Peptides against a protein of PDB entry 6UG1. Designs and how they scored, part 111

Target 1, 304 residues: chain A of PDB entry 6UG1
Amino acid sequence: SNEERKRRKYFHMLYLVCLMVHGFIRNEWINSKRLSRKLSNLVPEKVFELLHPQKDEELPLRSTRKLLDGLKKCMELWQKHWKITKKYDNVGLYMRTWKEIEMSANNKRKFKTLKRSDFLRAVSKGHGDPDISVQGFVAMLRACNVNARLIMSCQPPDFTNMKIDTSLNGNNAYKDMVKYPIFWCEVWDKFSKKWITVDPVNLKTIEQVRLHSKLAPKGVACCERNMLRYVIAYDRKYGCRDVTRRYAQWMNSKVRKRRITKDDFGEKWFRKVITALHHRKRTKIDDYEDQYFFQRDESEGIPD
Target 2, 301 residues: chain A of PDB entry 6UG1 as posed
Amino acid sequence: SNEERKRRKYFHMLYLVCLMVHGFIRNEWINSKRLSRKLSNLVPEKVFELLHPQKDEELPLRSTRKLLDGLKKCMELWQKHWKITKKYDNEGLYMRTWKEIEMSANNKRKFKTLKRSDFLRAVSKGHGDPDISVQGFVAMLRACNVNARLIMSCQPPDFTNMKIDTSLNAYKDMVKYPIFWCEVWDKFSKKWITVDPVNLKTIEQVRLHSKLAPKGVACCERNMLRYVIAYDRKYGCRDVTRRYAQWMNSKVRKRRITKDDFGEKWFRKVITALHHRKRTKIDDYEDQYFFRRDESEGIPD

## One batch from the design tools (peptide; made by RFdiffusion4, then SolubleMPNN)

Design b2_p18_7_s2 (from b2_p18_7, 12 letters changed)
Fold by OpenDDE base, seed 5:
Structure b2_p18_7_s2 (fold): chain B 304 residues (1-304), chain A 18 residues (1-18)
Amino acid sequence: as target 1 above (304 residues)
Amino acid sequence: NFEKIVKYLNEKFNALLE
């Protein structure tokens, strides 16, 4: 019915705000001064120097190569630090079906909320789920004065799915779900004036996204619980930006149709949510990023 | 107060995940 369509749309909006607020809170927690002091000790001076190369005026690419090598070494150091990767409880922050949401509303199960103290302890010990691990990696880079963003792929229920029964086939569901991350890192390259994508935990990859990302889910089974729709970036200065355009090959033709921003009302609403979570002034970094997104939008074209 | 809104939304989020 039209009523059920409206209900699912509003529930999607509420769920999306809750996810984005969760990302904001985690981004605040990883700015902990106590955690920063502990994590800076994991990075040797030689690796710190690679993270902060001098500007090569003749060939800026040499400076970028040093930064990339520093980030690779940081990823290796992080793997040594992280002792226990826990499985997610149920589906974690991956996408739930409408049936699962309706069933959970009837189940009075107390969700064990992770407290700030428990999070800081988990990161410090190297014990936790993949999301905690990624968040801790971002904290380590920030402890080394790197301009690192926490990236969150928000997975609200699909309001475009009007099926009543959305039961997923059980057997390979977890492996396919965790094939692609929900959280990752971006690092600002001041030399190339671009964001570097870092997945330290799942795919263990560093990339400079031009047109395609390795972190974008591919295949029907992987997309059931991980739909690339709302990729939100949280920086060390409490900036909040929609960076979906970086990771979406087909933003205009495919991704937009699955977003609340498909209509003018949804676009205005979502912009208000971003603005409410954005607590810093605009910088030249934002200008370079917006120029990149503009070029990507022109290159994709408007779908006929 | 943004902190109250964040707390409220986080509580509601947890309740939606329960």
Scores: peptide ipSAE 0.022, ipTM 0.651, DockQ to the pose 0.095
Fold by OpenDDE base, seed 1:
Structure b2_p18_7_s2 (fold): chain B 304 residues (1-304), chain A 18 residues (1-18)
Amino acid sequence: as target 1 above (304 residues)
Amino acid sequence: NFEKIVKYLNEKFNALLE
């Protein structure tokens, strides 16, 4: 019905705001000075020096290579720190079906809200789910004065799915769900003027995204609970930016159709949400990023 | 107050995940 379409759209909007606020809160928690002091001790001086290379005036790429090597070593150090990777409770922050939402509304399950103190303890001990692990990795890089962002792929229910039965036909193995991450890291490369993508936990990869990312879900089974639509970046200064364009190869042709921003009302609404979560002034880094997104939009073109 | 909004939305987020 038209009413069910409206209900699903508004529920998607509410759910998206809740996810984006969750990302904001986690980004605040990882700025903990107490946590920073503990995590800085995990990084030896030689690795710190690689994270902060001098500018090579002859070949700036040498400085980028040092930074990449430093980030690789940080991933290795993080794997050594992290002792226990817990499975997600149910589906974690992966996408739920409409049926699962309706069933959950009837079942008052007491979700254990993770408190800030428990989060900080989990990160400090190296015990938690993959999301906590990624968030802790971002905290470690920030403790080393690296300009690292927390990235969140927000998974609100698909408001474009108007099927009555939204049950997944198969028990999508937990493996298919977690094949791609929901949280990852970006690091600013001051030499190349680009963001470096770092997945320290799931794929254990570092990439300089040009046209596509390894972190973008591929295949039907993986996309059922992880649909790339809203990739939000949270920086150390409480900046909030939509970085979906980096990870979406087909932003205009495919991704936009699945976003609330497909129409002018949704675009204006989503901009208000981003603005409300963005607590810093614009910087030259934002100018370089916007220029990159513009070039990517122009290169994709308008879908036929 | 942003803190009240964040708290409210976080409470609603948890309730929506329930």
Scores: peptide ipSAE 0.022, ipTM 0.652, DockQ to the pose 0.094
Fold by OpenDDE base, seed 2:
Structure b2_p18_7_s2 (fold): chain B 304 residues (1-304), chain A 18 residues (1-18)
Amino acid sequence: as target 1 above (304 residues)
Amino acid sequence: NFEKIVKYLNEKFNALLE
């Protein structure tokens, strides 16, 4: 019905806000000074120097290569630190079906929220789910004065899906779900004036995204619980930015159709949500990023 | 956190439809 369409749209909007607020809260928690002091000790001086290379005036690419090597070594150090990777309870922050949402409304299960103290302890011990591990990795880079962002791929229920969903249960469904991350890292390269993408936990990859990312879900089974629609960046200064354009090859033709921002009402609403979560002034880094997004929009063109 | 979010959302959503 038209009513069910409206209901699903509004529920999607409310769910999206809650996910974005969750990302904001986790981004605040990883700025803990106590955690920062502990995590900085994991990074040797030689690796710290690679994270902060001098500008090569002849070939700036040499400085970028040193930064990339430093980030690789940080991923290796992080793997040594992380002792226990817990599976997600149920599907974590991956996308729920509409049926699962309806069934969960009826189940008064007392879900135990992870407290800030428990999160900080989990990161410090190296015990937790993949999301906690990624968030801890961002905290370690920030502890080394690296301009690292927490990236969250927000997975609200698909308001464009009007079908009655079947429950996606089974061990294979879990493997397909976790094939691509929900959380990852971006690091600012001051030499190339670009963001470097880092997945320290899932794919264990570093990439300089031009047109496509390895972190973008591919294949039907993976996309059932992980649809690239809302990739939100949280920086160390409590900036909040939509960076979906970086990871979406087909933003205009495919991704936009599945976003609340497909219409002017949704665009204006989503801008208000971003603005409410953006707690810093604009910087030259934002100018370089917006220029990159503009060039990507021009290069994709308007879908016929 | 998800089940609490869903519960909170459902409670708030039902309260907005009532």
Scores: peptide ipSAE 0.027, ipTM 0.660, DockQ to the pose 0.102; fails the geometry check
Fold by OpenDDE base, seed 3:
Structure b2_p18_7_s2 (fold): chain B 304 residues (1-304), chain A 18 residues (1-18)
Amino acid sequence: as target 1 above (304 residues)
Amino acid sequence: NFEKIVKYLNEKFNALLE
C-alpha cells in the first residue's frame, strides 16, 4: 500500500538517525585520553616515524609510500593486539529485513547496551566484535597523532524494498553478510591531499580509492545485508561528513535511488542530520575532499 | 505515528540549526 511505503520511508529515516548517532558516540569514545595512552604504546618509534614522514619536496610520492608502509605495519601490530574476535550478536549493525524488524518489535529482548567503560576495556584487552576492533584501530592511529577518521556504512532497512517476505535462509547468510565491513578507517595523506582507505580487520587492505573501492559490496547475496548507501566519516574533531561518493562507483545512477536524498525533502532532511552531527569548522581538507567528489560526479556523468 | 516521528526529528534538527 501507499501507507506501508510511507511507513517504511519514515522508519528508514529514524533508523538512519539512530545509526549515525551511534557512530558519533563511538567516535567520541575512541577519543578517550586513557585509551590513547595505552594504544600509543603498541606503536614502536620506527613505525611512528613512518606515520610522520618528512615531506619529500623532490618526490612527494616517497612520503606517501612511507605513510602507507607505516599503516601496513600498524595493521600488523593491531592483529597482534587483537586476541579475540567475537561473532556479531545476530546481524550486528548489518541491514535487517522488514520481517525481522516486525518480529523484533514484539520481542522485548534486553539488548545489553555496551557501556563506554566496557567498550574501552574491550579495546584495551583486544576482545570484541569486528566493529569494536576497527574503532580501536582508529583510536590507535589517533593516539599516534594520525588524522584518522572512523567510517561507518549505515545500514537502515531498504525502504525501496516492498517485498513482504525476504527470508534470508541459509548457512552462508552470515559469511555473505560479513564478507564486507560496516566500519573501516580513513587516513589523511597530507602529501597527495587524499584520504587513504584502511580496512584493518575484514579485508586487511589499504586502498587509495580512485573509481571504486574493494570495500564496496558486490553480488546479490552480499548486498542483502550490506548496501552501500550512507558512508559517514567521523573525524577526531567531531566532524561528520557524507563520504559515500568515494565508495560508490555509480552514485547517481544506482546509489541515489536507494537513499532518502533521492528527493528534495530527503536531501534537506539528511543535510540537517549531518549538520547536527558536525561539530567543527570547515578546513582545507574538506575543500580537497569536496573537489574530489565534484570530479567524481563529473566523471560518472548523468545517468541515461 | 511515523509521520509524527519524522516531524519531531525535523523540529529537533531545526532547533539545533538555530
Scores: peptide ipSAE 0.022, ipTM 0.641, DockQ to the pose 0.066

Design b2_p18_7_s3 (from b2_p18_7, 9 letters changed)
Fold by OpenDDE base, seed 5:
Parts: structure tokens; sequence; C-alpha cells
Structure b2_p18_7_s3 (fold): chain B 304 residues (1-304), chain A 18 residues (1-18)
């Protein structure tokens, strides 16, 4: 019905705000001074120097190469620190079906919320799920004075799916679900004026995204619980930005149709949510990023 | 207060994940 369509749209909006707020809280927790002091000790001086190369005035690319090598070594150090990767309880922050949401509303299961103290202990010990591990990696880079963002791919239920039964075939569902991450890192390259994408946990990859990312889910089974729709960046200064354009090859033709921002009401609403979570002034980094997004929109074109 | 809204939404979110 039209009412059920409206209900699913509003529930999607509420769920999206809750996810974005969760990302904001985790971004605050990883700014812990106590955690920062512990994690800085994981990074040797030689690796710190690679993270902070001098500007090569003749060839800025040499400075970018040093930064990339420093980030690679940080990923290796992080793998040595992280002792236990826990599986997600159920589906974690991956996308739930409408049936799963309806069934969860009936099940008074006490979900044990992870407290800030438990999170800080988990990161410090290297024991937790992949999301905690990525968040801890961002904290380590921030402890080394790197301009690192926490990236979250928000997975609200698909309001464009009007099927009553949205049951997923169970057997390979977890393996396909966790094939691509929900959380990752971005690092600002001051030399190239670009964000570097870092997945330290899942794909263990560093990339300079031009047209497409390795982190973008591919294939029907992987997209059932991980749809690239709302990729939100949280910086160390409590900035909040929509960076979906970086990771979406087909933003205009495919991704926009599955976002709340497909209409003017949804666009205005989503901008208000971003603005409410954005607690810093605009910087030249935001100007370079917006210019990159503009060029990506022009190069994709408007689908006919 | 944004923190109270965040707490409320986080509680409601956790309760909706229950």
Amino acid sequence: as target 1 above (304 residues)
Amino acid sequence: NLEKIIEYLNEKFNASLE
C-alpha cells in the first residue's frame, strides 16, 4: 500500500539517523586521550617519519609514496596488535530485512550495549569484532597525528523493497555479508590533495580511489546485506561528510534511486542530519573534496 | 542537547536491534 511505502520510508530515515549517530559516538570514543597514548607506542619512530614525510618540492609523488609505505607498515603493526577477531553477533550493522525488523520488534532480547569502557579495553587488548578493529586502527593513526577519518557505510533497511517476505537464503549469507567492510579509514594526503582509502582489517588494502573502489560491494549476494548508499566520513575534529560519491561508480544511475535523497524533501532532510553531526568549520580540504565530487558527477553524467 | 538526542536515539536504536 501507499501507507506501507510511507512507513518503510520513515523507518529507513529513523534507522539511518541512529546509524549515523552511532558512527559519531564511535568517532568520539576513538579520540580518547588514554587510548591515544597507548596506541602511539605501537608505532616506531621510523614509521612515524614515513607518516610525516617532508614535502618534496621537485616531485610531490615521492612524499605520497612515503606516506603510503608508512600506512602499509601501520596495517602490518595493527595485524600484530589485533589478537582476536570476533564474529558479529547475528548481522552486526549490516542491512536487516523488513521481516527481521518485524520479528526483532516482537523479541524482547536484552542486547548488551558495548559501553565506552568496554570498547577502549577491547581496542587496547586487540580483542573484538572487525568494526572495533577498524575504529582502533583510526585511533592509532590519530595518535600519530595523522588526519585519519572513520568511514561508515550505513545500512538502513531498503525502503525501495516493498516485498512482504524478504527472507534471505541462509547458508552462505554470513560469508557473503562480511566479504566487504562496513567500516574503513581515509587518510588525507596533503601532497596530492586527495583522500587515501585504507581497509586495514577486511581486504587489507590501500587505494587512491579515482573512479571505483575495491570496497564497493559487487554481486547480488554481497549486496543483500551491504548496499553502498550512505558512506559517511567522521574526522578527528568532529566533521561529518557524505563521501558516497567517492565509492559509488554509478551514483546518479543506480545509488541515488535507493537513497532518501532521491527527492527534494529527502535531500533537504539528509542535509539537516549531516549539518547536525558536523561540528567543525569548513577547511580547504573540504574544498578539494567537493571539487573532486563535482568532477565525478560531471564525468558520470545524468542518466537519460 | 545533541548528546541527549544521541543517547535517546542510541537507546532506541539498541532497543530496535534487540
Scores: peptide ipSAE 0.021, ipTM 0.651, DockQ to the pose 0.099
Fold by OpenDDE base, seed 1:
Structure b2_p18_7_s3 (fold): chain B 304 residues (1-304), chain A 18 residues (1-18)
Amino acid sequence: as target 1 above (304 residues)
Amino acid sequence: NLEKIIEYLNEKFNASLE
């Protein structure tokens, strides 16, 4: 019905806000001064120097190469620190079906909320789920004065799916769900004036995204619980930005159709949510990023 | 956390249908 369409749209909006607020709260927790002091001790001086290379005036690319090598070494150090990767409880922050949402309404389960103290302890010990691990990695880079931001791929239920039964065919292995991350890191490269993508936990990759990302879900089975729609960046100064354009190859043709921002009402609403979570002034880094997004929109073209 | 958020959302969502 038209009523069920409206219902699913509003539920998607409310769920999206809750996910974005969750990302904001985790970004506050990783700014802990106590955690920062502990995690800085994991990074040797030689690796710290690679993270902060001098500008090579002859070839700025040499400075970017040093930063990339420093980030690689930080990923290796993080793997040594992280002792236990726990599985997610159920589907974690991956996308639920409408049937799973309806069934969860009837089953009042006392879910254990992870407290800030428990999170800080988990990161400090190197014990937790992949999301906690990525968040801790961002905290380690921030402890080394790196301009690292937490990235979250928000997975609200698909309001464009109007099927009554949205049960997944039972064969969706946990492996297909977790094939691509929900959380990752970006690092600002001041030499190239670009964001570097870092997945320290899942794919264990460093990428300078041009046209497509390795972190973008591919294949039907992976996309059932992980649809690239809302990639939100949380920086160390409590900035909040939509960076979906970086990771979406087909933003205009495919991704936009699955977003609340497909219409003017949804665009205005989503802009208000971003503005409410954005607690810093605009910077020249935001100008370079917006210019990159503009060039990516022009290069995609208008879908025929 | 998320499941409590979902539960809260479901409670609020069902209460909006009554």
Scores: peptide ipSAE 0.029, ipTM 0.674, DockQ to the pose 0.098
Fold by OpenDDE base, seed 4:
Parts: sequence; C-alpha cells; structure tokens
Structure b2_p18_7_s3 (fold): chain B 304 residues (1-304), chain A 18 residues (1-18)
Amino acid sequence: as target 1 above (304 residues)
Amino acid sequence: NLEKIIEYLNEKFNASLE
C-alpha cells in the first residue's frame, strides 16, 4: 500500500539517524585521552616518523609512499595487538530485513548496551568484534596525531523493498555478511590532497580510491545485508560528512535510487541530519574533497 | 546501542500505528 511505503520510508529515516548518532558516539569514545596514551605506546618512533614524513618538494609522491608504508606498519602492529576477534551477535550493524525488524519488536530482549568504559577496556585489551577493532585502530592513528576519520557504512532497512516477506533464505552464511566491512578508516594525505582508505581488520587493505573501492560490496549474497548507500565520515574534530561518492562507482545511476536523498524532501532532511552532527568549521580539506566529489559526479554523467 | 535504538524505534513506530 501507499501507507506501507510511507511507513517504511519513515522507519528508514529514523533508523538512519540512530545509526549516524551511534557513529558519532563511537567517534567521541575513540577520542579518549586515556585510550590515546595507551595506544600511542604501540607505535615505535620509526613508524611514527613514517606517518609524519617531510614534504618532498621535488616528488610529493615519495612523501605519500612513506605515509602508506607507515600505515601498513600500523596495520601490522594493530593485528599483533588484537588478540580476540568476537563474532557479531546476530547481524551486528549489518542490514536487517523488514521481517526481522517486525519480529524484533515482539522480542523484548534486554539488549546489553556496550558502555563507554567497556568499549575502552575492550580496545585496550584487544578483545572485541571487528567494529570495535576498526574503531580502536582509528584511535591508535589519532594517538599518533594522524588525521584519521572513522568511516561508517550505515545499513538502514531498504525502504525501496516493498516485499511483505523479506526473509533472507536461511543459508545466508555469516561469511557472506561479513565479507565486506561496515566500519573502516580514512587518513588524510596532505601531500596528494586526498583521503587514503584503510581497512585494518576485514580485507586488511590500504587503498587510494580513484573510481571504485575494494570495500564496496559485490555479489548478491554480500549485498543482502550490506548495501553501500550512506558512507559517513567522522573526524577527530567532530566533523560529519557524507563520503558515499568516494565508494560508489554508480552513485547517480544505482545508489541514489536506494537513498532517502532521491527526492528534494529527503535531500533537505538528510542535510539537516548531517548539519546537526557536524560540529566543526569548514576547512580546505573539505574543499579538496568536495572538488573530488564534483569531478566524480561529472565523470559518471547522468544515468540513462 | 543499535538494538536498543531498533527496539525504541519499533516501540515508537508501533505506538504511532495505535
């Protein structure tokens, strides 16, 4: 019905806000001074120097290569620190079906909310789920004065799915769900004026995204619980930015159709949510990023 | 956090249909 369509749209909007607020809170927690002091000790001086290379005026690419090597070594150090990767309880922050949402409303399960103290302890011990691990990695880079962002791929239920039964065929293996991450890192390269993508936990990759990312879900089974629609970046200064354009090859043709921003009402609403979560002034980094997004929109063209 | 959020949303959503 038209009512059910409106219902699913509003539920999607509310769910999206809650996911974005969750990312904001986690981004605040990883700014903990107590955690920062502990995690900085994991990074040897030689690795710290690679994270902060001098600007090579002749070949800025040499400075970028040092930064990339420093980030690779940080990823290796993080793997040594992280002792226990817990499985997600149920589906974690991956996308739920409409049926799972309806069934969850009937199950008054007292969900154990992870407290800030428990999160900080988990990161400090190296014990937790993959999301806690990625968040801890961002905290370690921030402890080394690296301009690292926490990236969250927000997975609200698909309001464009109007099927009554949206049950996934029971064999949707946990393996297919977790094939691609929900959280990752971006690091600002001051030499190339670009964000470097880092997945320290899942794919264990460092990427300079041009047209597509390795972190973008591919294949039907992987996309059932992980649809690239709302990739939100949280920086160390409490900036909040939509960076979906970086990771979406087909933003205009495919991704936009699955976003609340497909219409003017949704665009205006989503801008208000971003603005409410964005607690810093604009910087030249934002100008370079917006210019990159503009060029990516022009290069994709208008979908036929 | 998310599950409490989902629960809260589901409660508010169901209460908006009554």
Scores: peptide ipSAE 0.029, ipTM 0.676, DockQ to the pose 0.098
Fold by OpenDDE base, seed 3:
Structure b2_p18_7_s3 (fold): chain B 304 residues (1-304), chain A 18 residues (1-18)
Amino acid sequence: as target 1 above (304 residues)
Amino acid sequence: NLEKIIEYLNEKFNASLE
């Protein structure tokens, strides 16, 4: 019905706000001074120097290469720190079906809300799910004075899916779900004036995204619980930015149709949510990023 | 009820932009 379409749209909007606020809260928690002091001790001086290379005036690419090598070594150090990777409880923050949402409304499952103290302890011990691990990695880079962002791929239920029965049958559903991350890291390269993408936990990759990312879900099975639609960046100064354009190859032709921002009302609403979560002044880094997004929109062209 | 929640959120976000 038209009523059910409206209900799903509004539920998607509410769920998206809850996810974005969750990302904001986790970004605040990883700014803990106590955690920062503990995690800085994991990074030896030689690796710290690679994270902070001198500017090579002749060839800025040499400085970028040092930074990339420093980030690789930080990923290796992080793997040594992280002792226990827990499976997600059920589907974690991956996308739920409409049927799962309807069934969960009836079940008063006491979700154990992870407290700030428990999160800080989990990161500090190296025990937790992959999302906690990525968040801890961002905290370690921030402890080393690296301009690292927490990235969250928000997975609200698909309001464009009007099918009732989306029963995800089979043992492979979890493997397909976790094939691509929900949380990752970005690091500012002051030499190339670009964000470097870092997945320290899932794919264990570092990339400089040009046209497409390795972190973008591919294939029907992987997209059932992980649809790239809302990639939100949280920085150390409580900035909040939509960075979906970086990871979406087909933003205008495909991704926009599955976002609330497909219409003017949804665009204005989503802009208000971003503004409410953005607690810093604009910087020259934001100008370089917006210029990159503009060039990516021009290069994609207008969808037919 | 969900519509009213979204309206309420819109009002709160408008008030944060003023």
Scores: peptide ipSAE 0.019, ipTM 0.604, DockQ to the pose 0.062

Design b2_p18_7_s4 (from b2_p18_7, 9 letters changed)
Fold by OpenDDE base, seed 1:
Structure b2_p18_7_s4 (fold): chain B 304 residues (1-304), chain A 18 residues (1-18)
Amino acid sequence: as target 1 above (304 residues)
Amino acid sequence: NFEKIEEYLNEKFNASLE
């Protein structure tokens, strides 16, 4: 019905705000001075030096290579720190079906909100789910004065799915759901003027995204619970930015159709949400990023 | 207080499911 379409759109919007606020709060928690002091001790001086290379005036790429090597070593150090990777409770922050939402409505399942103290303890001990692990990795890089962002792929229910039964036909193995991450890291490369993508936990990869990312879900089974639509970046200064354009190969042709921003009302609403979560002034880093997004939009073109 | 916002949003989220 038209009413069910409105209901699903409204619920998608509410769910998206809740996810974006969750990402904001986790980004605040990883700025903990107490956590920072503990995590800085995991990084030896030689690795710290690689994270902060001098600018090579002859070949700036040498400085980027040192930074990449430093990030690789940080990922290895993080794997050594992390002792226990817990499975997600149910689907974690992966996408729920409309049926699962309706069934959860009837079941007063108290969402166990993890307290800040418990989060900080989990990160400090190296015991938690993959999301806590990624968030802790971002905290470690920030403790080393690296300009690291927390990235969140927000998974609100698909308001474009108007099927009555939205049950997944198969028990999509937990493996297919978690094949791609929901949280990852970006690191600012001051030499190349680009963000470096780091997945320290799931794919254990470092990439310089050009046209596509390894972190973008591929295949029907993976996309059922992880649809790339809202990739939000949270920086150390409480900046909030939509970085979906980096990870979406087909932003205009495919991704936009699945976003609330497909219409002017949704675009204006989503901009208000981003603005409300963005607590810093614009910087030259934002200018370089916007220029990159513009070039990516122009290169994709308008879908026929 | 961001914890109160998370709690409020979680309550509203849960209440919107009811």
Scores: peptide ipSAE 0.018, ipTM 0.620, DockQ to the pose 0.085
Fold by OpenDDE base, seed 5:
Structure b2_p18_7_s4 (fold): chain B 304 residues (1-304), chain A 18 residues (1-18)
Amino acid sequence: as target 1 above (304 residues)
Amino acid sequence: NFEKIEEYLNEKFNASLE
């Protein structure tokens, strides 16, 4: 019905806000001074120097190469630190079906919310789920004074799916679900004036996204619980930005149709949510990022 | 519905600043 379409749209909006607030809170927790002091000790001086190369005025690419090598070594150090990767409880923060949501509303299961103290202990010991591991990696880079963002791919239920029964076939569902991450890192390259994408846990990759990302889910089975729609960046200064354009090849033709921002009301609402979570002044980094997004929008074109 | 979302956001936001 038209009413059920409205209900699903409103529930999607509420769920999206809760996910974005969760990302904001985790971004605050990884700024912990106590955690920072512990994680800085994991990074040797030689690796710190690679993270902070001098500007090569003749060839800025040499400085970028040093930074990339430093980030690779940080990823290797993080793998040595992280002892136990726990499976997600159920589906974690991956996308739930409408049926799963309705069934969970009837089940008074107390969601065991991870406390700040338990999170800090988990990161410090190297014991936790992949999301905690990525968040801890961002904390380690921030402890080394690197401008690292926490990235979250928000997975609200698909309000464009009007099927009553949205049961997913069970057997391969977990492997396909966890094939692509929900959380990752971005690092600012001051030399190239671009964000570097780092997945330290899942794909264990570093990339400079131009047109395509390895972190973008591909194939029907992987997209069932991980739809690239709302990629939100949280920086060390409590900035909040929509960076979906970086990771979406087909923002205009495909991704926009699955977002609340497909209409003017949804666009205005989503901008208000971003603004409410954005606690810093605009910087030249934001200008370079917006220029990159503009060029990516022009190069994709408007779908006819 | 929007007001309750704003209220919940404001409560969670204020509780994260304390």
Scores: peptide ipSAE 0.015, ipTM 0.595, DockQ to the pose 0.114
Fold by OpenDDE base, seed 3:
Structure b2_p18_7_s4 (fold): chain B 304 residues (1-304), chain A 18 residues (1-18)
Amino acid sequence: as target 1 above (304 residues)
Amino acid sequence: NFEKIEEYLNEKFNASLE
């Protein structure tokens, strides 16, 4: 019905903001001075120097290569720190079906909300789910004075899916779900004037995204619980930015159709949510990023 | 009403900053 379509849009919007606020809160928690002091001790001086290379004036690419090597070594150090990767409780922050939402509304399952103290302890011990692990990795890089962002792929229920029963039956459903991350890291490369993508936990990869990312879900089964629609970046100064354009190859033709921002009302609403979560002044880094997004929009062209 | 969503979200957001 038209009413059910309105209800699904409403619930999608509410769920999206809850996810974006969750990302904001986790981004605040990883700025903990106590955690920072503990995590900085995991990074030896030689790795710290690679994270902060001198500017090579002849070949800036040499400085970028040092930074990339430093980030690789940080991923290796992080894997040694992380002792226990827990499975997600149910589906974690991956996308729920409409049926699962309706069934969960009836069951007051006390989601044990992880308290800030428990999160900080989990990161410090190296015990937690993959999302906590990625968040802790961002905290470690920030402890080393690296301009690292927490990236969150927000997975609200698909308001464009009008099917009643999407029974995700099968033992492979969890494997397909966790094939691609929900959280990852970006690091500012001051030499190339670009964000470097880092997945320290899932794919264990470092990428300089050009046209597409390895972190973008591919295939029907993987996209059932992980659709690239709202990739939100949280920086150390409480900046909040939509960075979906980086990871979406087909932003205009495919991704936009599945976003609330497909219409002017949804665009205005989503802009208000981003503005509310953005607690810093604009910087020259934002100018370089917006220029990159503009070039990506021009290069995609207008969808036929 | 989308306005009630904005209000509820602003209230929850403000309450999460306190």
Scores: peptide ipSAE 0.018, ipTM 0.591, DockQ to the pose 0.109
Fold by OpenDDE base, seed 2:
Structure b2_p18_7_s4 (fold): chain B 304 residues (1-304), chain A 18 residues (1-18)
Amino acid sequence: as target 1 above (304 residues)
Amino acid sequence: NFEKIEEYLNEKFNASLE
């Protein structure tokens, strides 16, 4: 019905705000000064120097290569630190079906909210789910004065799906779900004026995204619980930015149709949510990023 | 449904202030 369409759109919006606020809160927690002091000790001086290379005046690419090598070594150090990767309880922050939402409405399962103290302990010990591990990796880079931001792929229920969903149960469904991350890292390269994408936990990859990312979900089974629609960046200064354009090859043709921002009302609403979570002034880094997004929109074109 | 989301938000907000 039209009413069910409105209900699903409204529930999608509310769920999206909850996910974005969750990302904001986790981004605050990883700024803990106590955690920063502990995690900086994991990075040897030689690796710190690679993270902060001098500008090569002849070939700035050499400085970028040193930064990339430093980030690779940081991923290796992080793997040594991380002792226990827990499975997600149920589906974690991956996308739920409408049926799962309705069933969860009836069952008052108290969602055990992880407290700040428990999160900081989990990161410090290297014990937790993949999301906690990625968040801790961002904290380690920030502890080394790297301009690292937390990236969250927000997975609200698909308001464009009007079907009655079947329950996605089974061990294979979990493997397909976790094939691509929900959280990852971006690092600012001051030499190339670009963001470097880092997945330290899931795919264990570093990439300089031009047109497509390895972190973008591919295949039907993987996309059932992980649809690239809302990739939100949280920086160390409490900036909040939509960076979906970086990871979406087909933003205009495919991704936009599944976003609340497909219409003017949804666009204006989503801008208000971003603005409410954006707690810093604009910087030259934002100018370079917006220029890159503009060039990507022009290069994709308008879908026929 | 909304009450649980509000409860979850309130729990998350409260947990961020601790």
Scores: peptide ipSAE 0.018, ipTM 0.618, DockQ to the pose 0.283

